Peptides against a protein of PDB entry 5D63. Designs and how they scored, part 27

Target 1, 292 residues: chain A of PDB entry 5D63
Amino acid sequence: SLRRGIYHIENAGVPSAIDLKDGSSSDGTPIVGWQFTPDTINWHQLWLAEPIPNVADTFTLCNLFSGTYMDLYNGSSEAGTAVNGWQGTAFTTNPHQLWTIKKSSDGTSYKIQNYGSKTFVDLVNGDSSDGAKIAGWTGTWDEGNPHQKWYFNRMSVSSAEAQAAIARNPHIHGTYRGYILDGEYLVLPNATFTQIWKDSGLPGSKWREQIYDCDDFAIAMKAAVGKWGADSWKANGFAIFCGVMLGVNKAGDAAHAYNFTLTKDHADIVFFEPQNGGYLNDIGYDSYMAFY

## One batch from the design tools (peptide; aimed at target 1 D213)

Design b2_p15_7_s2 (made by RFdiffusion4, then SolubleMPNN; from b2_p15_7, 8 letters changed)
Fold by OpenDDE base, seed 5:
Structure b2_p15_7_s2 (fold): chain B 292 residues (1-292), chain A 15 residues (1-15)
Amino acid sequence: as target 1 above (292 residues)
Amino acid sequence: SEIEELFRKEYYALR
């Protein structure tokens, strides 16, 4: 079954993603097909899938940017019914906003069925153009029509997945203690992470003994990412991944505070030095504490 | 543990 998380939802037939037009929070904003750039944020094309308790394979889909929900207009079963953004809540009982999401017959892509109408989210005519219509359309679970098949590219990790990535890293001290702050984390591309770092003012900050040293840099980066998240997204129920670590060197005579994020495949962590903006696989310290 | 935490504070001053 599909896990709770943030997804970039891409058509199986053409290079088009499910896009909330202009990221608008207005009720009735069209959801459309739109081109995307791999390994970028794709601001209007991220969806938080929240599983409905006790309803198998059924979710709400909240647009991360607008905070509104994927909504089948009037819950109509007519082919061509508009799919729009609309105000809602994560655990709504409104069948217009409940979507059953299961694997298609190809075993890789998913189909998105409206819970009430039993119609499917359809990229009409497989149109790859920006602004192409996405609508509810008749279909079946076993049909191979790529207009109704979608890849769910996971853009977030659970706290458990993050913990597992840390556990696989060789630069963890035997006394390591990890502290989890949130449940689900949007993982940023390095380019975005770096831009937040630049915008924070940290590149121009001066290291000063004790008064503004490694821990201040690391916490300032964490704070900058947190603020960026709050300022950028209207949806709730997730955080932006940016960890803080305290580590000790091999000699045991020096300690350092630094940041870390996850690699593109979410399988590993990469260290980030907030004093110079560098990404490293080995920062020269073994972490004895992290919070993220 | 508290002892472990004290150990870290004593021996691993941040720079």
Scores: peptide ipSAE 0.045, ipTM 0.634, DockQ to the pose 0.187
OpenDDE base, seeds 1, 2, 3, 4: peptide ipSAE 0.034, 0.035, 0.029, 0.030; ipTM 0.643, 0.634, 0.669, 0.668

Design b2_p15_7_s3 (made by RFdiffusion4, then SolubleMPNN; from b2_p15_7, 8 letters changed)
Fold by OpenDDE base, seed 2:
Structure b2_p15_7_s3 (fold): chain B 292 residues (1-292), chain A 15 residues (1-15)
Amino acid sequence: as target 1 above (292 residues)
Amino acid sequence: SPIEEEFRAAYRALR
């Protein structure tokens, strides 16, 4: 079953993603097919899937950028009914905004069925052009029509997944204590993470003994990422991944504060030195504490 | 614990 998380949703037939046009928060904004750039933030194409309690395989889909929800216009079962962004809530009872999402017959892609109408989200005619119509369309769970099959590429991690990634890292001290701050985290590409670092002013910050040293740099980076998240996205219920660690060297006579993020596959962590913007697999310290 | 004390000392030595 599909887990709660942030997804980039890509058509199984053509290189097109589900896009909220212009990222607009206006009711009735078209949801369309649009090209995407792999391994980047596709701003208008990220969707938070929130599972509905006690309704099997059923979700709301909140556009991360606009904070609006995927909505089947008037809940109509007619083929060609528009799918739009519309104001809503994560746990709505409005069947226009409830989507049953299950594996297709191919076992890899998903189909997205409107809970009320039982029609499916369809890239009309498999059109790969930017702005192509996405609509509700008649279908079945078992048919192979790629117009109605979607890959859900997970762009976030749960706190449990982050915890597991940390636990697998060889540079974690046996006395490690981790503190989880949020439940779900958008994982940024390194390029975006670095840009936030640059924009924070940290590259020009001067290390000063005690008054502005490693912990200040690490916390400032965390704060910068948090602010970037708040300023960039209108959806709630997630955070931007940026961890802070305290570590001790092998000799046990020196300690350091630094950041960390997750690798592209979300399976591992990579250390980030906020004093110089470097990414390292080994920062020279074993973490005894983290919060993220 | 001795370990906790060592880490506290290390924490004070953050660079």
Scores: peptide ipSAE 0.068, ipTM 0.663, DockQ to the pose 0.222
OpenDDE base, seeds 1, 3, 4, 5: peptide ipSAE 0.054, 0.053, 0.034, 0.055; ipTM 0.646, 0.662, 0.694, 0.658; seeds 3, 4 fail the geometry check

Design b2_p15_7_s4 (made by RFdiffusion4, then SolubleMPNN; from b2_p15_7, 8 letters changed)
Fold by OpenDDE base, seed 4:
Structure b2_p15_7_s4 (fold): chain B 292 residues (1-292), chain A 15 residues (1-15)
Amino acid sequence: as target 1 above (292 residues)
Amino acid sequence: SSIEEEFRAAYYALR
């Protein structure tokens, strides 16, 4: 079954993603097909899937940028019914905003069925153009029509997944204690992470003994990422991944504070030095504490 | 104070 998380939802037939037009929070904003750039944020194309308790394979889909929800207009079962962004809540009982999401017959892609109408989210005519219509359309779970098949590319990790990634890293001290601050984390591309770092002013910050040293840099980076998250996204219920670590060197005579994020495949962590903006597989320290 | 400096030196580990 599909896990709670943030997804980039891509059509199985053409290189088009489910896009909330202009990222608008207005009720009735069209959801459309739109091109995307791999390994980027794709701002208007990220959806938080929240599973409905005790209702199998059923979710709300919240647009991260707008904070509005995928909505089948009037819950109509007519083919061609508009799918729009609309205000809502994560655990709504409104069937216009409830979507059953299950694997398609190909075992890789998903189909998105409206809970009430039983119609499917359809990229009309498989149109790959920007702004192509996405609508509710008649269908069945076993059909092979790529217009109704979607890849759910997970753009977030759970706290458990992050914990697992940390645990398998070779640069973790035997005394390590991790503290989890949130439940689900959007994982940023390094380019975005770096841009936040640049915008924070840290590149121009001067290292000063104890008054503004490694821990200040590391905490400032985390604060900058937190602020960026709050300013960038209207949806709630997730955080932006940016960890802080305290580590000790092999000799045991020096300690350092630094950041870390997850690799593109979410399987590993990479260390980030906020004093110079560098990404490292080995920062020269073994972590004895982290919070993220 | 010198005592505070000594304490800081003894217990501060981060660089």
Scores: peptide ipSAE 0.030, ipTM 0.520, DockQ to the pose 0.129
OpenDDE base, seeds 1, 2, 3, 5: peptide ipSAE 0.029, 0.029, 0.030, 0.027; ipTM 0.526, 0.512, 0.528, 0.534; seeds 3, 5 fail the geometry check

Design b2_p15_8 (made by RFdiffusion4)
Pose (drawn by RFdiffusion4):
Structure b2_p15_8 (pose): chain A 292 residues (1-292), chain P 15 residues (1-15)
Amino acid sequence: as target 1 above (292 residues)
Amino acid sequence: SALVDATKKMRDDFL
């Protein structure tokens, strides 16, 4: 089963993503195929998949930017029916906004079926052009037609997954305790994590004994990332990944506060120095506390 | 803030 999370959904035949046109919140805004840039935030192309209780392999798909839902127009089973963004809720009983998502016959990509109509999300004619129509279409679960096959590229981690990445890190103090604050996290590319640091004003902040020292920088960065999350996205039910760690050096005589993020493959953590914007695999300290 | 104070105290206590 597809796990709850945030996905960039890419057509298996051509490198077009599912894109809510112009990120518009208007009811009926077309969902189309569009090109994308890897290792960036693709602002109109991120979808929060919320599992439906007791309805196997069925989800709502909420655009992260607009807060609106993937909706099969009037639930029609006619091939060519429009797939648009529409107002809704995470656990709606409206079948126009319910999607059964299972693996295709290639075992890697998925097919997306409307729960009500039993038709599939289809990149019409496999068109790779920006703005190509995506519609509901007749189809089967097992066929190889790439127009109806989609890679769900996971862009978020659960709290269990973040905890696992931290636990595998070699720079964790024997007294380490972690404090988990949310359940699902959008993992940022370093380019975006850095842009938030720049926009926070921290690059200009001066170190001052106790009144604006390492703790202050680290907490300020976490707060800046939290603000960015709420100000940038309209969908609810996730958080942005940015951790704070306290650590001690190998001699046991100096402590430091700093931030951390995750690698692209989501398996490992990488440390971030908020005083200078640097990313480090070894910051010179073993973490004895973290909150994220 | 209370959080900043708590993290500073924690670093000091730890050392």

Design b2_p15_8_s1 (made by RFdiffusion4, then SolubleMPNN; from b2_p15_8, 10 letters changed)
Fold by OpenDDE base, seed 3:
Structure b2_p15_8_s1 (fold): chain B 292 residues (1-292), chain A 15 residues (1-15)
Amino acid sequence: as target 1 above (292 residues)
Amino acid sequence: SSLVEELRRLREELL
């Protein structure tokens, strides 16, 4: 089953992603096919999939940028019915905004079926052009039509997945205690993470004994990421991943506060030094406490 | 909160 999370949804046939046109929050905004850049934030192309309790394999899809939901116009079963962004709620009963998402016959891609109409989200004619029509279209679960097959590239991690990544890291102290602050986290590319760091003013901040030392830098970075998230996205129900750690060195005679994020594959953590913007696999400390 | 109390117990000199 598809997990709750943030997804970049890419067509299985052509290099096109499901895009909310201009990221507009207006009701009736077209959802279209659009090109994307791997390993970047594709701002209008991120979707929070929220599973509906007690309804198997059924979700709402909230556009992260606009905060609006994928909506089949009038719930019509006619081939060619527009798919648009529309105001909604995560646990709506409106069948226009309920999508059954299951694996296609190829076992890697998914099909997206409207719960009410039983039609499928279709990249019309497999058109790879920017602005290509996405519509509801007749189909079956076992058909191989790539116009209706989508890869769900997971862009977020659950708190449990983050916890597991931390637990696998060799630089965790035996006395480690972690504190989970949220349930689902958008994981940023390092380039975006670094840009937030730069924009925070931390690169120009001066280390000062006690009054502005390692803990201040680490907390300032966490705050900067939190603010960036709040200012960038209209959807709710997720956070931006940025951890804070306290660690002790091998000799046990020095402690440090620093940040961490997740690697591209979400399987491991990488340490981030907010005093210089460096990414390190070994920061020279073993963490005895983290919050994220 | 439990987090705040835990942080107090973990107080030490940091670089």
Scores: peptide ipSAE 0.029, ipTM 0.625, DockQ to the pose 0.218
OpenDDE base, seeds 1, 2, 4, 5: peptide ipSAE 0.029, 0.035, 0.033, 0.034; ipTM 0.648, 0.633, 0.691, 0.636; seeds 1, 2, 4, 5 fail the geometry check

Design b2_p15_8_s2 (made by RFdiffusion4, then SolubleMPNN; from b2_p15_8, 7 letters changed)
Fold by OpenDDE base, seed 1:
Structure b2_p15_8_s2 (fold): chain B 292 residues (1-292), chain A 15 residues (1-15)
Amino acid sequence: as target 1 above (292 residues)
Amino acid sequence: SPLVEALRQARQDFL
């Protein structure tokens, strides 16, 4: 089954993603096909899938940017019915906003069926142009029509996945204790993470003994990421991944505070030095504590 | 490490 998480949803037939037009939070904003750039934040094209308790394979889809939900207009079963952004809640009972998401017949892509109408999210005519219509359309689970098949590219990790990534890293001290602050984390591309760092003013910050040293830099970076998240996205129920670690050197006579994020494949962590903006596989310290 | 644990329980000078 599809896991709770943030997804970039890409058509199986053409290089087009499910896009909330202009990222608008207005009710009735069209959801359309739109081009995307790999390995970047596609701002209007990220969707938080929230599983509905006790309803198998059924989710709401919240647009991360607008905070509105994928909505089949009037819940109509008519082919060509508009799919729009609309205000809602994660655990709504409104069948216009409930989507059953299961694997397609190819075993890789998914189909997105409206819970009420039983029609499927369809990139009409497989149109690859920006602004192409996405609509509810008749279909079946087993048909191979790529207009109704979607790849769910996972852009987030659960706290458990983050824990697992940390546990695999060789630079974790035997006394390590981790503290999980959230349940689901959007993982940023390094370019975005670096841009947040630049915009925070940290590149120009002066190291000062005790009063503004490594812990201040590390916490300031986390605060900057937190603020960026709050200012950038209207959806709730997720955080932006940015960890803080405390580590000790091999000699055991020096400690350092630093940041970390996840690699592109989400399988490993990479250390980030907020004093210089560097990404390192080995920062020279073994972590005995983290919070993220 | 006992030393590391002791450091965590005491004042540390972070770099």
Scores: peptide ipSAE 0.130, ipTM 0.714, DockQ to the pose 0.093
OpenDDE base, seeds 2, 3, 4, 5: peptide ipSAE 0.127, 0.126, 0.064, 0.121; ipTM 0.716, 0.709, 0.718, 0.718; seed 3 fails the geometry check

Design b2_p15_8_s3 (made by RFdiffusion4, then SolubleMPNN; from b2_p15_8, 9 letters changed)
Fold by OpenDDE base, seed 5:
Structure b2_p15_8_s3 (fold): chain B 292 residues (1-292), chain A 15 residues (1-15)
Amino acid sequence: as target 1 above (292 residues)
Amino acid sequence: SPLVQRLRQERQDLL
């Protein structure tokens, strides 16, 4: 079954993603096919899938940017019915905003069926152009039509997945204690993470003994990411991944505070030095504490 | 270790 999380939803037939046009929060904003850039934040193309309790394989899909929900216009079962952004709530009972999401017959892609109408989210004519119509359309679960097949590229991790990634890292001290702050985390590309770092003013910040040293840099980075998240996204129920670690060196005579994020495949962590903006697989310290 | 514990408690040796 599809896990709760943030997804980039890509058509199985053409290089087009499900896009909320202009990221608008207005009711009735068209959801359209749009090109995307791999390894970037595709701002209008990220969807939080929230599973509905006691309703198998059924979700709401909240656009991260707008905070609005994928909505089948009037819940109509007519082929060609518009799919739009519309105000809603994560656990709505409105069948216009409830989507059953299960694997297609190919075992890799998903189909997105409206719970009420039983029609499927369809990239009309497989049109790869920006702004191409996405609509509810008749179909079946076993059909091979790529217009109705979607790859769900997971853009987030659960706290458990983050914890597992940390546990796999060789630079964790035997006394390590982790403190989980949230349940689901959008994982940023390094380019975005670096841009937040740059915009924070940290590149121009001066290290000063005790008064503004490693812990201040690391916490300032965490705060900058948090603020960026709050300022960038209207959806709730997730955080932006940015960890803080305290570590001790091999000799045990020095300690450091630093950041970390997840690798692109979400399987590992990479250390980030907020004093210089560097990404490192080995920062020279073994972490005895983290919060993220 | 006691040394690591001291580093944590005092924060004095954080770089």
Scores: peptide ipSAE 0.065, ipTM 0.657, DockQ to the pose 0.107; fails the geometry check
OpenDDE base, seeds 1, 2, 3, 4: peptide ipSAE 0.061, 0.058, 0.060, 0.033; ipTM 0.650, 0.653, 0.648, 0.667; seeds 1, 2, 3, 4 fail the geometry check

Design b2_p15_8_s4 (made by RFdiffusion4, then SolubleMPNN; from b2_p15_8, 11 letters changed)
Fold by OpenDDE base, seed 4:
Structure b2_p15_8_s4 (fold): chain B 292 residues (1-292), chain A 15 residues (1-15)
Amino acid sequence: as target 1 above (292 residues)
Amino acid sequence: SELLEQLRRLREAHL
């Protein structure tokens, strides 16, 4: 079963992703196939899948950038029916915006079936060109047509997954207390995380005893990430991952405040030093407190 | 914890 989360949805046959054209919030904006760059933020190609309670394997798909939802035009079952962005809500009852998402016959990719029409999201003709039509099309769950098969690459973690990643890290103090602030987190590539850090002004900030020291740097970074999230995305119901930790050294005579994010595979955390923009597997401290 | 509170007051540069 597909978990709630943010996904980059890639065609199983060709290197194209489901893209909301120009990231536009206008009703009727075409959803199209478009090229993507791995390990980067593909701005118009991220979709928040929200599971519908009591409806098996069924979701709304909210475009992260536009805040609009994947919508089968008029809910038509006709092959070639446009799939567009359209205003909506996460828990809508509108079958035009309800998508049953289950594994395809290959066990790796998914198929995306409109709940009402029972047609499938189809990259028409398997066209790999930018702007290629994505439409509702007749199909079955068991057929192998790659035009209707999609890889759901998870770009986010739940709070529980983040908690688990922290728990696996060897640099956690026995007195550790973690405080979870949100439920689902978009995990940024380091390059994006670093760019936010740069744009925050922290690289030019002067360390000053007590008045602007480690805790100020760490909190400023988290604030910068939060603002970046708010300014970048129109969808709600998720946060941008950026943690703050307080740690103590092995000798127990020094403490530090720093940031952390998740590794590319989301399985581990990596420490981020906001005073110099460095990523470290060992920052020299064991965390006794975190919030993220 | 009083210890934790004391630790929180310790501030270190990491440069």
Scores: peptide ipSAE 0.050, ipTM 0.709, DockQ to the pose 0.141
OpenDDE base, seeds 1, 2, 3, 5: peptide ipSAE 0.040, 0.039, 0.036, 0.048; ipTM 0.681, 0.700, 0.675, 0.666; seeds 1, 2, 3, 5 fail the geometry check

## One batch from the design tools (peptide; aimed at target 1 W207 V248 A255)

Design b2_p16_1 (made by RFdiffusion4)
Pose (drawn by RFdiffusion4):
Structure b2_p16_1 (pose): chain A 292 residues (1-292), chain P 16 residues (1-16)
Amino acid sequence: as target 1 above (292 residues)
Amino acid sequence: NPLATGAAVAALIAAA
């Protein structure tokens, strides 16, 4: 089963993503195929998949930017029916916004079926052009037609996954305790994490004993990332990944506060120095506390 | 720059 999370959904035949046109919140805004840039935030192309209780392999798909839902127009089973963004809720009983998502016959990509109509999300004619129509279409679960096959590229981690990445890190103090604050996190590319640090004003902040020292920088960065999350996205039910760690050096005589993020493959953590914007695999300290 | 040094490190870890 597809796990709850945030996904960039890519057509298996051509490198077009599912894109809510112009990120518009208007009811009826077309969902189309569109090109994308890897290792960036693709602002109109991120979808939060919320599992439906007791309804196997069925979800709502909420655009992260607009807060609106993937909706099969009037639930029609006619091939060519429009797939648009529409107002809705995470656990709606409206079948126009319910999607059964299971693996295709290639075992890697998925097919997306409307729960009400039993038709599939289809990149019409396999068109790779920006703005190509995506519609509901007749189809089967097992066929190889790439127009109806989609890679769900996971862009978020559960708290359990973040905890696992931290536990595998070699720079964790024996007394380490972690404090988990949310359940599902959008993992940022370093380019975006750095842009938030720049926009926070921290690059211009001076170190001052106790009144604006390491702990102040680290907490400020976390707060800046939290503000960015709420100000940038309209969908609810996730958080942005940015951790704070306190650590001690090998000699046991100096301590430091700093931030951390995740690698692209989501398996490992990488340390971030908020005083200077650097990313480090080894910051010179072993973490004895973290909150994220 | 460090957050704390010397005897204050032990107190800091205990508080955490």

Design b2_p16_1_s1 (made by RFdiffusion4, then SolubleMPNN; from b2_p16_1, 5 letters changed)
Fold by OpenDDE base, seed 2:
Structure b2_p16_1_s1 (fold): chain B 292 residues (1-292), chain A 16 residues (1-16)
Amino acid sequence: as target 1 above (292 residues)
Amino acid sequence: PDLATGEEVAKLIAAA
């Protein structure tokens, strides 16, 4: 079953993603097919899938940018019914905003069925152009029609997944204690992470003994990422991944505070030095504490 | 270092 998380949803037939037009929060904003750039944020094309308790394989889809929800206009079962952004809540009972999401017959892509109408989210005519119509359309679960098949590329990790990634890293001290702050984390590309670092002013910050040293840099970076998240996205129920670690060196005579993020595949962590903006697989310390 | 004591850790962190 599809896990709770943030997804980039791409058509199985053409290089088009489900896009909320202009990222607008207005009710009735068209959801359309739009081109995307791999390994970038794709601002208007991220969707938080929230599973509905006790309703199998059924979710709301919240646009991360606008904070509005995927909505089948009037819940109509007519082919060609518009799919729009509309205000809502994560656990709504409105069937216009409830989507049953299950694997297609190919076992890789998903189909997105409106809970009420039983029609499917369809990239009309498989149109790859920007602004192409996405609509509810008749279909079946077993059909191979790529217009109704979607790849769900997970852009986030759960706290458990983050914890597992940390646990796999060889630079973790035996005394390690991790403290999880959130449940779901959008994982940023390094380029975005670096840009946040640059915009934070940290590149120009002066190291000063105790008063502004490694811990200040590391915490400032985390704060900057948090603020960026708050300023960038209207959806709730997730955080932006940026960890803080405290580590001790092998000799046990030096300690350091630093950041870390997740690799692209979400399987590993990479260390980030907020004092210079460097990414390292080995920062020279073994972490005895992290919070993220 | 005794990582269980905040003071000792702080001293090490302060140097970095």
Scores: peptide ipSAE 0.079, ipTM 0.738, DockQ to the pose 0.121
OpenDDE base, seeds 1, 3, 4, 5: peptide ipSAE 0.037, 0.063, 0.030, 0.048; ipTM 0.728, 0.720, 0.704, 0.732

Design b2_p16_1_s2 (made by RFdiffusion4, then SolubleMPNN; from b2_p16_1 with N1A A11E I13L A15R)
Fold by OpenDDE base, seed 1:
Structure b2_p16_1_s2 (fold): chain B 292 residues (1-292), chain A 16 residues (1-16)
Amino acid sequence: as target 1 above (292 residues)
Amino acid sequence: APLATGAAVAELLARA
């Protein structure tokens, strides 16, 4: 089944993603098809899927930017019923905002069925234009219509997945202790991560013995990412991935504090040096502590 | 090699 997480949801037929128009938090804001740029944030096109306890394959979909939820207007089963952003809660009982999400017959894409109406999220006419209508439409799970098939590109990791990525890394000390701070993490493209670093002022910060050294840089980077997250997104229930590590070198005669993030495929970590903005597969230290 | 702990690690970090 689909895991809890943040997804970029792309039509299987045309290069269009599910977009909350203008990222507006207003009730009734149209959800539309819109073009996207791979490996970028796509601000209005990220959706937090929250699984509903005891209801198989059923989720709410919260727009990350607006904090509003995907909503089938009046829960109508009529073909062409608008799908909009609307205020809600992650564990609502409102069937207008409950979506059963399962694999399509092709085994790769998903279909998104409204729990109440049993209609499917449909890119009307497969229109690839920006602002194209997305609506509830009649269909079946086995139908091959690409208007109702969606790829779920996962943009986040669970804490367990992050933990697993860390555990696979060869630069972890035998005494390693990790501290998990959140449950789900949006993983940023390196370009975005770097931009946050730049905007934080860290590139212009001066290293000073003890008073502003490696730990200060590393913590400042994490704080900058945290602030960026809080300032950028209205949805709750996720964090922005940015780790802090303390490490010791092989000789045991040097230590360092640094950051880390996840690779694009979320399978590995990459180290980030907040003093110079560099990404490294080997930072020269083995981590004995991390928090993220 | 055993990891330096506590104050010993702090001394190393203080230089980095």
Scores: peptide ipSAE 0.254, ipTM 0.823, DockQ to the pose 0.120
OpenDDE base, seeds 2, 3, 4, 5: peptide ipSAE 0.211, 0.228, 0.236, 0.195; ipTM 0.790, 0.799, 0.815, 0.774

